Peptides against a protein of PDB entry 6O8C. Designs and how they scored, part 163

Target 1, 262 residues: chain A of PDB entry 6O8C
Amino acid sequence: VGLRYEKISLPKIHPRYDLDGDASMAKAVTGVVCYACRTASTLLLYQELMRKGVRWLVELVKDDYNETVHKKTEVVITLDFCIRNIEKTVKVYEKLMKVNLEAAELGEISDIHTKLLRLSSSQGTIESSLQDISSRLSPGGLLADTWAHQEGTHPRDRNVEKLQVLLNCITEIYYQFKKDKAERRLAYNEEQIHKFDKQKLYYHATKAMSHFSEECVRKYEAFKDKSEEWMRKMLHLRKQLLSLTNQCFDIEEEVSKYQDYT

## One batch from the design tools (peptide; made by RFdiffusion4, then SolubleMPNN)

Design b2_p24_4_s1 (from b2_p24_4, 9 letters changed)
Fold by OpenDDE base, seed 4:
Structure b2_p24_4_s1 (fold): chain B 262 residues (1-262), chain A 24 residues (1-24)
Amino acid sequence: as target 1 above (262 residues)
Amino acid sequence: MEEEEEWEKKFEEFIKEVEEEFSK
């Protein structure tokens, strides 16, 4: 669904020669196209700001990713250390069992070892998830920001400048029509010029509005839609990262409970 | 005068419509 102003048409231009009406019409057209220029500029600015925002968000999510990876790495180191210590303990107890140690104690240590191995397997799942996230954020990934450079309007398109040129032409005719109005009556030749200028004004105005609609508004809307979709996906990704971080903390907490046995 | 006022009103309506879209 397009924005309402996309459907806005130029005021109806009456074909009849009327100095007062033509001046008023020209004034209105000038105003409309002037506003189109300003709107186009605003839309461009919005997109440029959004592109900056996109870059910022990418960096933010990358930082979150790196933090999660760092935390995961710390937990892996701690977990591996704990596993090695428990394995040593198991070996000692196995030797002692030959000397009449209670089987219950060995069973408890073995259960701890099994739990630690399960935690280690969970770390593998976290690693896989992080790799998936990394792939999605990588160049060419599903969450790449290349669209931000391709979609929408850009300063290099010079849409505002193009509209301004047309506005200048229209404004010139408007000022002439004001003068014509002040004359109250034109000679035959001047009347013919006026009629011709009216056609030019219509041409310029139509061209301006078409350009505004097709090259500014439509492209802006496409950019906006893509940006919103992309942003939602990025925010969801950030939540996934947070979940993974929390899982790492949970594992760390569980490991800490078993450190007393080592 | 009536025609000028009509054109002015149309312009104002246009501006208002565009402004409303930006306010969303």
Scores: peptide ipSAE 0.008, ipTM 0.413, DockQ to the pose 0.038
Fold by OpenDDE base, seed 1:
Structure b2_p24_4_s1 (fold): chain B 262 residues (1-262), chain A 24 residues (1-24)
Amino acid sequence: as target 1 above (262 residues)
Amino acid sequence: MEEEEEWEKKFEEFIKEVEEEFSK
């Protein structure tokens, strides 16, 4: 789950003045920071896509919820109608019973009435469950998607751009070191500039790697973890909704068996 | 665009993995 990327580290920067070594080191650093830029971009893209997916899933689950509520409402109406009809029938038979007629039929209808009332109680439980789900999906609820906006990296952070700036600086120094290497020997002033540039390269590289690690990778990992957790919970919730829907269907089916008596 | 499609696929795969894990 998530994006896999290779762990990158800066090569050792030796303090010794060495034109060949410095050029090679600078090349390696450039490569590492370049990879960091690309990786940062990829990580950002993944997160943006995931955010879209999260929003989509939220809407999907809301639709599932609404469908379940609708089905529940339908069943309640049907059940209530059936109960009312059975109650009327019971009253009629009770009157007949006073005249010593149809005792067996009254018993059967009364049993049906009792069963219907039990089903009605089950609807109450379903309602409670739906309310719980609604609360979890509501703003500020346990399954709110606010984390998707808070966690991770965003385009507005301009991490890729910041890294690119550092990469440009490093690349410039690398090209200079390549030239220096070609000269084989530098004049005193040029040597001093080379040494100074090496320090700058180190500074930029370190800054790039720290930024990449702390502002890109770490935040991405946090986002990934949150997304996985949230996604699992959402899928579980969908299953719960499905279960509730099935319960409504079961109740409806059972009620249908008694419609002949209404 | 190609990269986006690739990551969309990965997202779908992720969903499937989570569903499979949950089904255990």
Scores: peptide ipSAE 0.020, ipTM 0.566, DockQ to the pose 0.012; fails the geometry check
Fold by OpenDDE base, seed 3:
Structure b2_p24_4_s1 (fold): chain B 262 residues (1-262), chain A 24 residues (1-24)
Amino acid sequence: as target 1 above (262 residues)
Amino acid sequence: MEEEEEWEKKFEEFIKEVEEEFSK
């Protein structure tokens, strides 16, 4: 969901000296550059809000990661304890088998031991997955938020202020052209000033539109695209963490079934 | 599933807040 803005273009500027036409043209140019200034401000605000959102999401996912790591650690401790106890029991039964005890009980305990070892192997896979996630979230990782600070436009760039300065210059010329129009006819010297101001107007307008397109719109679009991609990846990461957490719970539940033998 | 829905809801709320700030 991006900000919808209209594509803006400057009106055609005719080289002919025409007081009525020049006033109308100047009005139109003022309107276009005014819209560009407002749009640039809105685009900047959007990016600043998104940067806040990105920081928030990073912290949220880090919390999820820490919770998953904690749960994994708990399960590892429990599982290791169960394995050690079962191994002790197996040794005792092996000694008793030498004295004519039934082999059936030893078989059951041995099967439990095998199951626990399989669960322990699964913990290794979970650990590797968590390490991968940690590396992706770390500074310099694939999901680092450094792009949010580098991409797009920033208040320090003063793009809105620069556009506003140009808008002020354009507006001043527009008001003069309104006065010139009201005079209906200018003296030669005033006519030359009017022609010169028209050239200035064109220069300022062109500069404003170039700045808006290259420094505001283009950078905003790049930021937007990167943000959307990054957000999708972060959502997927969160789903992975949830899956790992659920796997830990499943292992814990299975281990609890064998605690009576330990 | 509940966590995903909660996250989607939070994200929608964030988007709504952004939209409200643009409407002012």
Scores: peptide ipSAE 0.018, ipTM 0.570, DockQ to the pose 0.009; fails the geometry check
Fold by OpenDDE base, seed 2:
Structure b2_p24_4_s1 (fold): chain B 262 residues (1-262), chain A 24 residues (1-24)
Amino acid sequence: as target 1 above (262 residues)
Amino acid sequence: MEEEEEWEKKFEEFIKEVEEEFSK
């Protein structure tokens, strides 16, 4: 998962004054830094897309949570109603038993009552699980999306723009070196300027590569790793919610079997 | 709405890809 990018490195810069070699070197440097600019832009775009996706997934999981809570509530109401009705029936039969010896029917109803109480206890576990999920999804919880706003690179960092400025400086020097090459020989003053520009090119290139590696690639990788971890946890949470929903349906089905006695 | 749907689709594809990677 994530964008694939190639490992880039600067070509070797020779200290020797060579118009042909310097032009070729400058061309290669321009290419490398150009690639860095494009890559940085792509990495930024990926992160921005992921941030949108994270927000979407949070809302989706919240909807799943609300649906599960709703279903749980329905089951609790139905179960409580059934328990109350059976308890009333038990009281009636206890009175009748003193008069008509209906012990067998009372035993059956008492068994149903016991089963319903067990189902009610399972609802407590579901409630506890839902509370845990709610706490994890809450602001400041373990599954909060605050990391998505903190980690990685952002448009406000202006990394692409900073790299582009350096690329422009490098490109300008490259074009000058191309002209110098065409002249075949430079006057003394022009030669000194060429040597100075070569030092500038080295400075800009090194700065660009350092910025790209430390501020773009490294932060992107950290964001990617954190996003994958968070995503895994969120998917697991969705599965937990689905499991809880299914448990509610199972309880509802079982309760429906006893409604004929109420 | 269309942009949101496109994003949802892309994200679903991403989730599927992530699930496939974690299932390995």
Scores: peptide ipSAE 0.021, ipTM 0.565, DockQ to the pose 0.010; fails the geometry check

Design b2_p24_4_s2 (from b2_p24_4, 9 letters changed)
Fold by OpenDDE base, seed 5:
Structure b2_p24_4_s2 (fold): chain B 262 residues (1-262), chain A 24 residues (1-24)
Amino acid sequence: as target 1 above (262 residues)
Amino acid sequence: EEEEKKEEEEFEEFLKKVEEEFKK
């Protein structure tokens, strides 16, 4: 479940000069941009942790793949050995049959041989599936983790730092507006400075929220969507590997039943 | 001044809760 963030919007900024209203507005803006800074930091941390998780999962799945390949190879060797032994036995019994001996036993051994050949054919299907999985996990494959390094936000983007600078500017203006409110009335020159600072506040706030929306939230959402899709595919792949492993065990068990005849 | 300090503390607590929810 991805981090749910609330859609934050800037409060309405009134153009009218009002010391009480401007202080209240500045406080609200400070709060919103502060939230944006913290949210951006959290979103960045989440993505960095997810990147680590992605790398870990890739290695885990590669290990699972190698184990499955190893098991498959073991079964192939055992099966081939069993087939060769049964073929030798069939030849012996065919010679004995020419002397009118053990015809019924030859039929049973021939049936076993046929079953083993069917099992060998199934190994070909397993091999094909493993090759497909290998191709998907390979560099440039459909399950490559290159997206994790490309998508989303990164520490090098310095988004949190950029937002923090803007927050600092906004906070300074807020504290000044708090002082202005306490004075109840400003001289003409101080009033003009207040009006100018209000414009600066608007500029910084708009810049902060635009940056947050376009460079933090949007990129995070893209990363999240890709991560969810990729994770689903990887989990499915792990299930497929488990299924192939189980098939190898099943074949091994069946072959073991015929080893007593070899 | 006391009400503003209380509102600031409440806001900081709110932000902490948000941070904790993001850490879960």
Scores: peptide ipSAE 0.018, ipTM 0.505, DockQ to the pose 0.027
Fold by OpenDDE base, seed 4:
Structure b2_p24_4_s2 (fold): chain B 262 residues (1-262), chain A 24 residues (1-24)
Amino acid sequence: as target 1 above (262 residues)
Amino acid sequence: EEEEKKEEEEFEEFLKKVEEEFKK
């Protein structure tokens, strides 16, 4: 579940010179950009944590894969050994039948042989599935984690720092506007400075919100969407590995029933 | 008062220009 953030817009900036209104507006702008800074930081932290989680999950699934492969290999060896022994037994009984020995035992052994061959055939499907999983987990595969490094925002982008610089400029103007409001009336030169600062405030605020929207929010949303999709696929893959492991255990159990006949 | 109105109009025009530059 991604972080919920509020879509806050800048207040409308009126061109009219109004010390009370300008101070109020500047306060609101400061609040919005402050929120953007905090949100950007939170979004970045979330992504960094998710990247760690992604790396952890990849290693976990690789371990699961290796364990499954090991189990599969064990079963293949056991099954092949059992098949070879049964085949030897079948040959012995076939020779004995030529000398008038009991056909019933040969029938049972032949049936076991057929069952073992069917089990051996199922190993091919398991192998194919494991190969598919391996290909998906491999570098460049469908479940590669390269997207986690490419998508989203990174500490190196310094988005929070850039926004903080703009926030500092805006905050400084806000404090000045608060002082101007307290004076109730400004001299002509101070009034001109106030008007100019109002323009600067607008510029900084717009730049901050644009940066926040385009470089922080948009990239975060893209990261979030990809992460959710990837995570679903990885969880499915892990379930598939578990299923394959269980199939190997089932085959091993069935083979164990026939080991007494070898 | 007329000078204040002119300054307000100039400021509005300035804001419009700034908005247009940011849309590019």
Scores: peptide ipSAE 0.019, ipTM 0.481, DockQ to the pose 0.819
Fold by OpenDDE base, seed 2:
Structure b2_p24_4_s2 (fold): chain B 262 residues (1-262), chain A 24 residues (1-24)
Amino acid sequence: as target 1 above (262 residues)
Amino acid sequence: EEEEKKEEEEFEEFLKKVEEEFKK
């Protein structure tokens, strides 16, 4: 489940010169951009943790694959050995049938041989499935984790730092507006500076919120969606591997019933 | 006035915490 964040908007910035109103507005803007900074940091952390999780899951699934391949190989060896022994027995009985009436026993052994050959044919399907899984897990495959490195936000983007710089500028203006409010009235030059600072505050705030929305939130949501899709596919693949393993066990059990004839 | 002052202090403390987290 992805991180929950609140959609926050900037307060309305009035063009009117009002020391009390401007201080209050600046405080609110500072709060909003501060929240954006914290949220951006949290979203980044989430993505970094998810990237670690993705790498972990890839290794886990590779281990599952190797175990399944190992089990399949064991079954193939056992089955091939059993088939070879039954074929030898069939040849012996065919020779004996010319001398002694052992037709019933030969029929039973021939039926076992046919069943073993059917089991052997099913191994081809398992092999094909394993090859498909291997291709999907391989570099450049459909389940490759390259997206985890490409999508979303990264520490190298310096998004949090960029937002923090803007927040610092806004906070400085807020503190000045707090002082201006305490003065109750400003001289002409100070009033002009206040008006210019208000324009700067607007510029920094809009830049911060645009950056947050477009470079942090949007990219995070895209990463989250891709991660969820990929995770579902990987979990399905693990279930498929388990199913293939169980099929191998079933074949092994069936072969064990005929080992008394070899 | 006392409530406004308390809110301002809480806000300043909040800003300090944010600054500390970004220095890491």
Scores: peptide ipSAE 0.018, ipTM 0.523, DockQ to the pose 0.029
Fold by OpenDDE base, seed 3:
Structure b2_p24_4_s2 (fold): chain B 262 residues (1-262), chain A 24 residues (1-24)
Amino acid sequence: as target 1 above (262 residues)
Amino acid sequence: EEEEKKEEEEFEEFLKKVEEEFKK
């Protein structure tokens, strides 16, 4: 279940000079931007954890692949050995037929030889499938994990730190507005400063929310979507590897039935 | 939507007034 975050919007900022209203507004803005900072941090952490998971899964699938290749190789060696022995036996019986021995035994051995050759042909299909899987897992392949390093947000982007700086500026103005509210009335110069700070607060808040939306949320969503797609494909690949492994075991079992004739 | 636009315009006018007062 992906991290659910609430759609955050800035409160309406009223243009009227009102010490009580401005303090309340500043408090609300501080809260919203604070939430954005926390959310950005959480989204970043999630992505970093997912990147670790991706690396782990790649290693796991590579191990599965190597095991499958090893098993395939073992079966090929065993099968080739069995075929060579049966071929030797066939040649011996063919020589004996020239001396009027019964053809029935030769027929059985010939049938076994034919079955073994069919099994050998299936190995070519398994090999081609493994090659396809290898190509997909290779650097630059369709299932390469390079996207995990490119997509989304990274600690190096310093998004959380940038948002925190803006939050600090907003918080400072909020605290000043609390003091202004306590004074009930401001001198003309102080009133002008208050109005200017209100403008600054709006500017910082807007900048923070735009940065959050465009750099944090949007990139996170792209990363999430890509990760889900990639993960599904990797799981399917693992199932394919398992299927190939099982096919190798099935062939090995069938070959073992004919080893008594070799 | 029209009320939101009106509020935005009023806010922009307010910001302009604030800027003008700080330039005195």
Scores: peptide ipSAE 0.023, ipTM 0.509, DockQ to the pose 0.110

Design b2_p24_4_s3 (from b2_p24_4, 7 letters changed)
Fold by OpenDDE base, seed 4:
Structure b2_p24_4_s3 (fold): chain B 262 residues (1-262), chain A 24 residues (1-24)
Amino acid sequence: as target 1 above (262 residues)
Amino acid sequence: EEEEKKEEEEFKKFIEEVEKEFKE
């Protein structure tokens, strides 16, 4: 579940000189940009935590894969051994049948041999599935975690710091506008400075909101979407590995039933 | 670059409007 953030917009800035209105507007702008800074920080933290989670999950799934491969290998060895023993037995009985021994025992052994061969064939499917999983987990595969490093925002981007600088500039102007409001009337020169500062405020605010929207929110949303998709695929892969492991256990159990005849 | 240009244009328009109000 992604972080819910409120869509923020700058208040309308009126070009009219109004000390009360300008102070109020500046306060509102300060609040909005402050929220943007905090939100950007939170979004960054979320992404960093998710990246750690992604790395952890990759290692976990790799471990699961290795365990499955190990189990599969064990089963293949056991199955091959059993097949070889049954084949030897079949040959012995075939020779004995030529000398009038009971056909019923040969039939049972032959049936076991057929069943073992079917089990051996199923191992090919398991192997193919494991190879597919390996390819998906490999570097450059469909489940590679390269996207986690490329998508989203990173500490190195210094987005929070950049926004903080703009916030500082805006806050300074707000404090000045608060003072101007308290004076009720400004001298001509001070009025001109106020007007100029209002323009600067607008510039900084617009820059902050643009940066927040384009560099923080948009990239976060892209990261979130990719992370959700990737996570679903990884969970599915893990379930697939579990299924393959269970299939190996099932085959091992069936083979164990026939080992007593070998 | 296109979005930056749009923002610059909006800012220019704002400045022009402000200048008009202060020249009255």
Scores: peptide ipSAE 0.023, ipTM 0.441, DockQ to the pose 0.048
Fold by OpenDDE base, seed 3:
Structure b2_p24_4_s3 (fold): chain B 262 residues (1-262), chain A 24 residues (1-24)
Amino acid sequence: as target 1 above (262 residues)
Amino acid sequence: EEEEKKEEEEFKKFIEEVEKEFKE
């Protein structure tokens, strides 16, 4: 389950000059942008952890693949050896039949040979499946992890730092508005500065919220969706590898029953 | 782009209203 965060919005900013109201508004804005900064940081951390997880899973699946390939190779060697031995035996019995020996033993050996050849044919399908899996895991394949490096937000984007700068500007204005409120009445020049700072506060806040929404939240959601899809596919792939491994074991077990004839 | 334009318009309106308060 992805990180849950609350949808945030800026409070309504009234244009009317009001020292008490402006201080309260500035406090609320500071709180909202502070939440955005913290949330952006958390979302970034989550993505970085997920990227580590993706790399780990890729390595795990590659190991599974190599093990499956190794097992398949072992079975192929064993099966080929058994087939060669049975073929030699068949040739010997065929020569003996020319001397009027019983055909019953030849029939049994021939049946075993046929069964072994069928097992050998199944190895071709396993090999093709492994090749398909390899292609999907290869660089540029359908299950490549390149998306994890491209999608989402990264520390190099400096989104949290950018938001923090804006938060600092907003916080400074908020503290000034607290002082202004304490004065109860400002001189004309100070009043003009207050009004101007209120405009700056709005500008910084709007910029922060737009940056948070467009650069942090949107990209995070895209990363999350892609990661979930990719993870499902990778888990399915692991199940396929396990199935192929089990098929190899089944073939090996069946071949072992015929080794007494070789 | 539409949201950016909307935000810009809202900001312009806000500035205009603030400027009116400066004249009072």
Scores: peptide ipSAE 0.022, ipTM 0.444, DockQ to the pose 0.050
Fold by OpenDDE base, seed 1:
Structure b2_p24_4_s3 (fold): chain B 262 residues (1-262), chain A 24 residues (1-24)
Amino acid sequence: as target 1 above (262 residues)
Amino acid sequence: EEEEKKEEEEFKKFIEEVEKEFKE
């Protein structure tokens, strides 16, 4: 998910003095830089919205994590209780077996005990997985959102404002060139001014386009790429959490089958 | 940096060409 924008380039600026051509060129340049300003603003807005989304998603995933941990804890308590009860039963039957009674029943209870211990071992694996997830979500972890603050463009950069200043300069020259065109012929001094203004126009335009490409577009693209990668990882993490939760439910269900014996 | 240098060079060339036209 990203904003699509059209690649823009400056029109070719001819060094030849031509009042009609210069006016047309200046108009085109004004249009291009104007588009750059608007695009920069849009790109900035997108990034700001994405940053909000990132923060939201982080909180959501943290909530998912906490829920999973809670469920795991519940299952551990239930499982431990069941194991303790079965162990007591095993001890009783072992005593009875010493007097040659109920050997078959002891075997069944012992098998249940073994199964419960296996389930307990699986809980250890779940815990390890949760710890791994926690580490990834922690500050400095692989899924930290620090990139969202570092990458891309920010309002404090004032890129739009900077571009607007350049646009204003360019627009002023354009209007002058429009007037010059209307005069059809300029006096020597005015002609010289026109030529100098053309140089200034080129300078401002180049600066604007450079700023747009390097400070707006490039940084945006970097932000976009990182955001997409991070988002994929976060979604995968949520799936992992869901899987762990389901495992807890499965264990709980299995334990419930043995509660009738406890 | 390389693109910036290229743009700067193009600008310099442009200025030079404009200056030549002013001297005619």
Scores: peptide ipSAE 0.024, ipTM 0.449, DockQ to the pose 0.049
Fold by OpenDDE base, seed 2:
Structure b2_p24_4_s3 (fold): chain B 262 residues (1-262), chain A 24 residues (1-24)
Amino acid sequence: as target 1 above (262 residues)
Amino acid sequence: EEEEKKEEEEFKKFIEEVEKEFKE
């Protein structure tokens, strides 16, 4: 479940010189950008945790794959051994049949041989499925985790730090506007500085919001969507591996029934 | 790039409006 964040917007900035209004506006802007900084940090943390989770899941699925391959190999060896023994027995009985001995038993053994060959053919399907899974898990495959390193935001982007710098600039202007408000009236030069700072505030605020929206939120959402899709595919693959393992166990059980004849 | 240009244009408009208020 992705992190929930609230959509934030800047308050309306009026061009009119108003010490009380400007202080209030600056306070609101400071609050919004502060929230953006915190949210960006949280979104980054989430992505980093997800990247760790992705790596963990890849290793888990690889282990599952190896276990399935191991079980399949054991079954193939057992099945091949059983087939070879049955074939030897068939040859012996064919020789005995020429001497009018045990025709009924030969029929049963031949039926077992046919069943074993069918089981052997199913192993080919399992092998093909395992090869497909291996190709998907391989570097450059459809289930490669390269996207986790490319998509989203990263600590190296320094998005939180960039936003914090802008927040610091905005906060400084806010504190000045609070002082200006307390003075009730500014001298001409101070008034001009106040107006200039208001323009700076607008610039920093818009830059912060654009950066937050485009570089933090948008990239996070793209990462989240890709991660969810990838996760679904990986879980499905694990289920496929489990199914293949169970098929191997079923074949092993069937072969065990015929080992008494060999 | 287009969104940055829009923001720059909005900022320019804002500055122009502020300048008009300072000249009145």
Scores: peptide ipSAE 0.024, ipTM 0.448, DockQ to the pose 0.049; fails the geometry check

